Peptides against a protein of PDB entry 5EIB. Designs and how they scored, part 340

Target 1, 366 residues: chain A of PDB entry 5EIB
Amino acid sequence: VDLEPGTMDSVRSGPFGQIFRPDNFVFGQSGAGNNWAKGHYTEGAELVDSVLDVVRKESESCDCLQGFQLTHSLGGGTGSGMGTLLISKIREEYPDRIMNTFSVMPSPKVSDTVVEPYNATLSVHQLVENTDETYCIDNEALYDICFRTLKLTTPTYGDLNHLVSATMSGVTTCLRFPGQLNADLRKLAVNMVPFPRLHFFMPGFAPLTSRGSQQYRALTVPELTQQMFDSKNMMAACDPRHGRYLTVAAIFRGRMSMKEVDEQMLNVQNKNSSYFVEWIPNNVKTAVCDIPPRGLKMSATFIGNSTAIQELFKRISEQFTAMFRRKAFLHWYTGEGMDEMEFTEAESNMNDLVSEYQQYQDATAD
Target 2, 366 residues: chain A of PDB entry 5EIB as posed
Amino acid sequence: VDLEPGTMDSVRSGPFGQIFRPDNFVFGQSGAGNNWAKGHYTEGAELVDSVLDVVRKESESCDCLQGFQLTHSLGGGTGSGMGTLLISKIREEYPDRIMNTFSVMPSPKVSDTVVEPYNATLSVHQLVENTDETYSIDNEALYDICFRTLKLTTPTYGDLNHLVSATMSGVTTCLRFPGQLNADLRKLAVNMVPFPRLHFFMPGFAPLTSRGSQQYRALTVPELTQQMFDSKNMMAACDPRHGRYLTVAAIFRGRMSMKEVDEQMLNVQNKNSSYFVEWIPNNVKTAVCDIPPRGLKMSATFIGNSTAIQELFKRISEQFTAMFRRKAFLHWYTGEGMDEMEFTEAESNMNDLVSEYQQYQDATAD

## One batch from the design tools (peptide; made by RFdiffusion4, then SolubleMPNN)

Design b2_p29_6_s4 (from b2_p29_6, 13 letters changed)
Fold by OpenDDE base, seed 1:
Structure b2_p29_6_s4 (fold): chain B 366 residues (1-366), chain A 29 residues (1-29)
Amino acid sequence: as target 1 above (366 residues)
Amino acid sequence: KEAAYEEARAALRAAAAAKRAAAEARRAA
């Protein structure tokens, strides 16, 4: 789905364009112009019913509908505005199904779009209320991984999207292969989301290795486990050491010893015990899938629900506040029928979310 | 605090159940 046709044409002409049904390409003509309000109230609102018709059709064809997975950017107008509109509408129609998102967070290091803080804040407001689980994929973190870990001097969107794809493949492993932990979206939510509003995940993927070092690196369970818990390996731009994990899931892929995985997972928890809440029992879940990713002998995917994720929201909030106090670009949003009060409500709800994370971070077992 | 986690988990379950019941009621209408 897009408000611009050109992106859909690129997908259709791509190497995987044939995996999608032609009728499932829904697109507009005018785009959102990086304006959340265009995506949510005008251009997106005109297209949303056509998307919902496709969603209904595909949902009716499912033998067992678990829920929905949306991949979108929070910095743009379409992914943010129309994406959150679509989430709201799907939630209204399918309130008993899981709403899962892969939400790409904007970064000033990656994009020059000045209104990204508005689009992101307005989107987060909707995601807090209308999603059950959200993977926070931060372009800041992806850029830093590409530059620092992968040793890419000039990271491209292709390089960033490769990390996103690897992560998405990792976190969906249990959904795609039978007999795994978190084999359904609801079970994942039950394991990962202790508090309804605190459903924002910090993903990570291992191995991450520079092209020059790939040939010389042994892939071992200890190395995967160590890298997976490394702050520099997180796909969200926050330091887990500045917060506490509420819940963690680790998904290992490849032929490995379950015993070795369990031992290494126990060791890493013990080494990092100060970074876990002690009052949530059995808050680390581990899965092993014998099927490795293509081109790797083994991998590990990390899903963390950490109070450190507040650093990401604080960054967005600070940028938002700096713009909103100046009333910068507000006329672009109000001109699409948006009320200025919705900015204040979105800011407030995101700040409340930050406060909730902080409360649970400071919470002792007593 | 285990109680608060269980309560929050129960609240999540209850909210999910209420949403299901509302959805079922809408499908039955």
Scores: peptide ipSAE 0.014, ipTM 0.363, DockQ to the pose 0.119
Fold by OpenDDE base, seed 4:
Structure b2_p29_6_s4 (fold): chain B 366 residues (1-366), chain A 29 residues (1-29)
Amino acid sequence: as target 1 above (366 residues)
Amino acid sequence: KEAAYEEARAALRAAAAAKRAAAEARRAA
């Protein structure tokens, strides 16, 4: 789905364009112009019914509908505005289904779009209420991984998207292969989300190795385990050492010993015990799938529910507040039928979310 | 190292800006 046709044409002409049904390409003509309100109230609202018709058709064709997965950007008007509208409408029609998102967080280090803090804050407000689990992907973190870890001198969007794809493949492993831990979206939510509003995840992937070092690096369970818990491998620009893990899932792929995985997972928990809450029992889950990802002998995917994610929301909030106090560009949103009160409500709800994370970070077992 | 990092960021920003400009041009046509 897009409010612009050119993105759909690029997907159709791509190497995998033929895997999608032609009728499942829903697109507008005018785009959202990086305006959340255009995506949510005007241009997106005109297109949403056509998307819902496709969603209904595909949902009816499912033998067992678990839920929905949305991939969107929170900086752009389509992904943010129309994406959150679509989430709301799907939630209304399918209240008993899991809503899962891969949400790309904007960063001023990657984009010069001045209104991204508005779009992100307005989106987070919707995601807090209408999603069950959200993978936070930060373009800044992806860039830092490409440059620092992968040693790419000139990272491209292709390089960033490769990391996203690897992560998405990793976190969905348990959903795609039967008999695994977190075999459905609901079980994932039960294991990862101890508090309904605190459903924002930091994803990570291992191995991340530069092309020059790839031939010399042994892929071992200890190395995968160490790397996936490294702050430098987090695809959200948060340091887990500045917070505490509420819950963790680790998904290993490839032929390896379950015993060795369990030993290494225990070791990393013990080494990092200060970074876990002590009052949530069995808060680390491990899965092993015998099928490796394409081109690797083994991998590990990390899903962290950490109070350190508040660093991401604080960053967005600070940027939002600096613009909103100046009433910068508000007329672009209000002109599309949005109320200025929605900005204040969204800011408040995101600040409440930050406060909730901080409360649980500071909570000790009595 | 830091200069190369900033230069590579600038290149990504420029690529993003070019993509947006191309999208805007398609909307205006």
Scores: peptide ipSAE 0.000, ipTM 0.276, DockQ to the pose 0.017
Fold by OpenDDE base, seed 3:
Structure b2_p29_6_s4 (fold): chain B 366 residues (1-366), chain A 29 residues (1-29)
Amino acid sequence: as target 1 above (366 residues)
Amino acid sequence: KEAAYEEARAALRAAAAAKRAAAEARRAA
């Protein structure tokens, strides 16, 4: 789905374009212009019914519909505005189904879109209320991984999207292979989301290895375990050492010893015990799938629900506040049918979310 | 290293800007 035809043409002409049904390509002509309000109230609102018709058709074809997965950007107008409109409409029609998102967070270090703080804040407000699980993928963190870890001198959007794809494949492993931990979206939510509003995840993937070192790296369970818990390997731009993990899931793929996995997972928890809340028992879950990802002998995918994610929301809030105090560009949003009150409500809800994370960070077992 | 990092970020920003500009041009058309 896009408010622009050119994105659909790129997907259709891509190496996997043939796996999608032609009728499942829903697109507009005008686009959102990086305006959340165009995505949510005007251009997106005109297209949403056509998308919902496809969603209904595909949902009816499912033997057992668990829920929905949306991949979108929060910095643009289509992914943010229309994406959150679509989430809202799907939630209204399917209130008992899980809503899962892969939400790409804007960063001023990667994008020049001045209104990204508005689009992100307005989107987060919707995600807090209408999603059950949100994987926070920060373009800044992806860029840093590409440059520092992968040793890519000039990271491209293709390189960033490769990390996203690897992560998405990793976190969905348990959903795709029977008999695994978190074998359905609801079980994942139960294991990962102790508090309904605190459903924003810090994803990570291992191994991340530069092309020059791939030949020399022995992929071992200890190395995967160490890398996936490394702050530099997080795909959200927050430091887990500045907060506490509420819950963690680790998904290993490949032929490995369960005993070795359990030992290494215990060791990393013990080593990092100060970075976990002590009042949530058994808050680290481990899954092992014997089927490796393509081109790797083994991998590990990390899902962290950490109070450190508040750093991401604080960053967005600070940028939002600095812009909103100046009433900068508000007329672009209000002209599309938004009320200025919606900005204040979105800001308030995001600040409340930050306060909630801080409260649980400071909570002790006593 | 820092200069190369900033240059590569600038290239990503430019690619994002070009994608947005191409989108805007399609709307003006």
Scores: peptide ipSAE 0.008, ipTM 0.291, DockQ to the pose 0.017; fails the geometry check
Fold by OpenDDE base, seed 2:
Structure b2_p29_6_s4 (fold): chain B 366 residues (1-366), chain A 29 residues (1-29)
Amino acid sequence: as target 1 above (366 residues)
Amino acid sequence: KEAAYEEARAALRAAAAAKRAAAEARRAA
């Protein structure tokens, strides 16, 4: 789905374009112009019914519909505005299904789009209310991984998208292969989300590899475990050492000893016990899938629900506040039928979320 | 845990629906 036809043509002409039904390509003509309000209330609102018709048709064809997975950007008008509209409408029609998102957070290091803080804040407000589990994929973290870790002088969207793809493949492993921990979206939510509003995850991946870089390194289970818990491997721009883990899932892929994995996972928890909440017992879950990722012998994927995620929301909030106090570009949103109150409500809800994470970070076992 | 989670989700959905209805009413005025 896009409000611009050129994106759909690119997907259709791409190496995987034939895996999608032609009728499932829904697109507009005018685009959102990086305006959340155009995505949510005008251009996106005109297209959303056509998307819902496709969603209904595909849902009816499912033998067992668990829920929905949306991949979208929070910086652009289509992914942010229309994406959150779509989430809202799907939730209204399918209230008993899981809403999962891969939400790409904007960064000034990657995009010069000045209104990204508005689009992100307005989107986060919708995600807090209307998703069950959200993987926070931060363009700032992706850029930093490409630049600092992968030593790419000028990271491209292709480099960032490679990390996104590896992460998405990792976190969905248990959903795609039988007999795994978190084998469905609901079980994942039960294990990862102790409090309904605190459903934002920091994903991480090991080994970190660029497209075309053959990693000649033999990775071991101890090295994978160490890298997976390293702040430099997090796809959200948060330091887990500045917070506490509420819950963690680790997904290992490849031929390895389950015993060795369990030993290393116990060791890393014990070594990092200060970074876990004490009042959630057995809050680390481990899965092993014998099938490695394509082109790798083994990998580990991390899913963390950490109070450190508040750093991401604080960054967005600070940028939002600096723009909103000046009413910069606000007329572009109000001209699409938004009220200034919607901005204040979104800012307030995101600040409340930050406060909730901080409260649970500071909570002690009674 | 699951029942409490579903109840809390239902409450959030109801609150979100109310906020949307309020936003729609503001746009129609």
Scores: peptide ipSAE 0.017, ipTM 0.414, DockQ to the pose 0.791

Design b2_p29_7_s1 (from b2_p29_7, 22 letters changed)
Fold by OpenDDE base, seed 5:
Structure b2_p29_7_s1 (fold): chain B 366 residues (1-366), chain A 29 residues (1-29)
Amino acid sequence: as target 1 above (366 residues)
Amino acid sequence: MRDERARKRQEEEEKRIEELLKKKKEEKE
């Protein structure tokens, strides 16, 4: 789905364009112009019914509908505004189904879109209320991985999207292969989300290796485990050492010893025990899939529900507040039918979420 | 260099937004 036709043509002409049904391409003509309100109230509102018709048709064709997965950017107008409108409409029609998102967080290091803090804050407000689980993929973290770890001098959107694709493939492994931990979206939510509002995940992937070092790197279970828990491998720009893990899932892929995986997972928990909450029993889950990802002998994917995710929301909130106090570009949103009070409500709800994470971080078992 | 490119793109985007707003105002008149 896009509000611009040119994006759909690029997907169709791409190497995987034939995987998608032609009738499932829904697109507008005018675009959102990086405005959340255009995506949510005007241009997106005109297109949403056509998208819902496709969603209904595909849902009816499912043998067992678990829920929905949305991939969107929170910095743009279409992904943020129309994406959250679509989430709301799907939640209204399918209240008992899981809503899962891959939400790409904006960064001033990657995009120069001035209004990204507004689009992101307005989107987070909707995601807090209308999603069950959200993978936070931060363009800042992706850029830093590309530059520092992968040694790319000038990271491109193609390089960032490669990391996004690897992460999405990793976190969905248990959904795609039978007999695994978290075999469905609801079980994932039960295992990962102890409190309904605290459903934002920090994903991570290993191995991350520069092209120059690939030939010299032995892939071992200890190295994967160590790298997977390293803050530099997190796809969200948060340091897990500044918070506590509420829950963790680790998904290993490839031919490896289950015993060695369990030993290394126990060792990393013991070494990092101060970074876990002590009052949630069995809060680390491990899965091993014998099928490696393409081009790798083995990999590990990390899913963390950490109170450190508040650093991401604080960054967005600070940027939002700095713009909103100046009333910068507000007329661009209000001119699409949005109320200025919606900005204040969205800011308040995001600040409440930050406060909730901090409360659980400071909570001790009595 | 990076800050100057970011500033220039920000100025270009602000200008684009102003032009879009001007066009919308002219379409409503």
Scores: peptide ipSAE 0.000, ipTM 0.290, DockQ to the pose 0.028; fails the geometry check
Fold by OpenDDE base, seed 1:
Structure b2_p29_7_s1 (fold): chain B 366 residues (1-366), chain A 29 residues (1-29)
Amino acid sequence: as target 1 above (366 residues)
Amino acid sequence: MRDERARKRQEEEEKRIEELLKKKKEEKE
């Protein structure tokens, strides 16, 4: 789905374009112009019914519909505005199904789009209410991984999207292969989301290795485990050491010893025990899938529900507040039928979310 | 006719916001 035809043509002409049914390509003509309100109230609202018709058709064809998975950006107009409109409409029609998102957070390191903090804040407001699980994929963190870890001098969107795809493949491993931990979206939510609003995950993927070092790196379970819990390997721009893990899932892929995985996972928990809440028992879950990802002997994927994720929301909130206090660019949103009060409500809800994370960070077992 | 004054004020505010965002980026690096 897109409000721009050119993006859809790129997907269709790509090496995997044939995986999707031609009739499932729903697109607009005018785009959203990086405006959330165009995506949510005007251009996106005109297209949403056509998308919902496809969603219904595909849902009816499912033997067992677990839920929905949306991949979108929060900085743009289509992914943010129309994406959250779709989430709202799907949630209304399928209230008993899991809503899962891969939400790409904007960063001024990656994009020069000034209004991204508005689009992101307005989107987060919708995601708090209408999703069950949101993987926070932060373009800032992806850029930093590409630059620092992968040693890419000038990271491209292709490099960032490679990390996104690796992460998405990792976190969906349990859904795609039988007999795994979190084999369905609901079970994942039950294990990962102790509080309904606190459903924003910090993902990570290992191994991440520069091209120059790849040939010299032995892939071992200890190295995967160490890298997976490293703050520099998080795909959300927050430091887990500044917060506490509510819940963690680790998904290992490839031929490895389950015993070695369990030992390394225990060791990393013990080493980082101060960064876990003490009042959620057995809050770390581990899965091993014998099938490695393509081109790797083994990998590990991390899913963290951490109170440190508030650093990401604080970043967006600070950028939002800097613009909103000046009423900068608001006329582009109000001109599409949006009320200024919705900005204030979105800001308030995001600040409440930050406060909730802080409350649980400071909570003791007493 | 986009009010040329409105356009200029927008351009000035865009520049100011870009400078603020740049400064915040530099403070985080």
Scores: peptide ipSAE 0.013, ipTM 0.296, DockQ to the pose 0.018
Fold by OpenDDE base, seed 4:
Structure b2_p29_7_s1 (fold): chain B 366 residues (1-366), chain A 29 residues (1-29)
Amino acid sequence: as target 1 above (366 residues)
Amino acid sequence: MRDERARKRQEEEEKRIEELLKKKKEEKE
């Protein structure tokens, strides 16, 4: 789905364009112009019914509909505004199904779009209420991984998208292969989300190795385990050492010893015990799938629910507040049918979310 | 015509992101 037809043509002409049904390409004629309100109330609202017709058709064809997965950007107008409109409409029609998102958080270091803090804040407000699981992906963190870890001199958008794709493939492993931990979206939510509003995840993937060292690196369970818990390997721009893990899932892929996986997972928990809450029992889950990803002997995917994610929301909130106090560009949103009150409500809900994360960070077992 | 404008905007945005990524590298070096 897009409000711009040219993006859909790129996907259709791409190496995987044939995996999608032609009738499932829904697109508008007028883009959102990086405005959440255009995506949510005007241009996106004109297209949403056509998308819902496709969603209904595909849902009816499912033998067992578990839920929905949406991939979108929170900085742009289409992914943020129309994406959150779609989430709301799907939630209204399918209230008992899981809503899962891969949400790309805007970074002022990767984009010069001035209104991204508005689009992100308005989107997060919707995601807090209408999603069950949200993977937070930050373009800044992806860039730092590409530059520092992968030793890419000039990271490209293709390099960032490769990390996203590897992570998405990793977190969906349990859904695609039978007999795994978190074999459905609901079990994932039960294991990862102890509090309904605290459903924002820090993803990570291992191995991440520079092209020049790939041939010399032995892929071992200890190395995968060490790398996926490294703060520099997180695909969200927050440091887990500044917070506490509520829950963790680790998904290993490839032929490896289950005993060695269990030993390394126990060792990393013990080493990092100060960064876990002690009042959530069995808060680390491990899965092993014998089928490796294409081109690797083994991999590990990390999913962290950490109170450190508040650093990401604080960053967005600070940027939002600095613009909103000046009433900068508000007329672009109000002119599309938004009320100024919706900005204040969204800011308040993000601040409440940050306060909730801080409360659980400071909580001790009685 | 509209599709060609959208494709050009996408290419311009991708190029802008690549340029921003390059600048960040230069600031870290």
Scores: peptide ipSAE 0.005, ipTM 0.264, DockQ to the pose 0.016
Fold by OpenDDE base, seed 3:
Structure b2_p29_7_s1 (fold): chain B 366 residues (1-366), chain A 29 residues (1-29)
Amino acid sequence: as target 1 above (366 residues)
Amino acid sequence: MRDERARKRQEEEEKRIEELLKKKKEEKE
């Protein structure tokens, strides 16, 4: 789904274009112009019914509908505005189904789109209310991984998208291979989301190796375990050492000893015990899938529900406030039928979320 | 320390926004 036809044509003509049904390509003509309000109230609102018709059709054809998975950017107008409109409409129609998102967070280091803080804040407001699980994929973190870890001098969107795809493949492993931990979206939510509003995850993927060091790197369970818990490996731009993990899931892929995995997972928990809340028992879950990802002997995917995620929201809030206090660009949103009050409500809800994470970070077992 | 980092980020972001606002005005003129 896109508000721009050119993106759909690129996907259709791409190496994977044939895997999608032609009728499932729903697109607009005018785009959102990086404006959340165009995505949510005007251009996107005109297209949403056509998308919902496809969603209904695909849902009816599903043998066991667990829920929905959306991948979108929060910096643009389509992914943010129309994406959150779609989430809201799907939630209304399917209130008993899980809403899962891969939400790409904007960063000034990656994009010069001025209004990204507005689009992100307005989107987060919707995600807090209408999603059950949100993987926070931060373009800033992805850029830093590409630059620092992968040793890419000039990271491209292709390089960032490679990390996103690896992570998405990792976190969905349990859904695609039966008999695993978190084999369905609801079980994942039960294991990962102790409080309904605190459903924002920090993902990570291992191994991440620069091209120059690939030949020298052994892929071992200890190395994967160490890397996936490394603060530099997080795909959300927050330091887990500045917060506490409420819950963690680790998904290992490849032929490895389950005993070795359990030992290494215990060791890393013990080493990082100060970074876990003490009042949630058995808050680390581990899965092993014998099927490695393509091109790797083994991998590990990390899913963290950490109070450190508030750093991401604080960054967005700071950017939002800096722009909003000046009423910068508001006329582009109000001209699409938005009220200034909606910005204030979205800011307030995001600040409340930050406060809630902080409360649980400071909570003790007593 | 956190507050000082937040303040610095806020100041940097304010400057960035001001520069972008200036560019956007210049592009419209």
Scores: peptide ipSAE 0.019, ipTM 0.361, DockQ to the pose 0.024

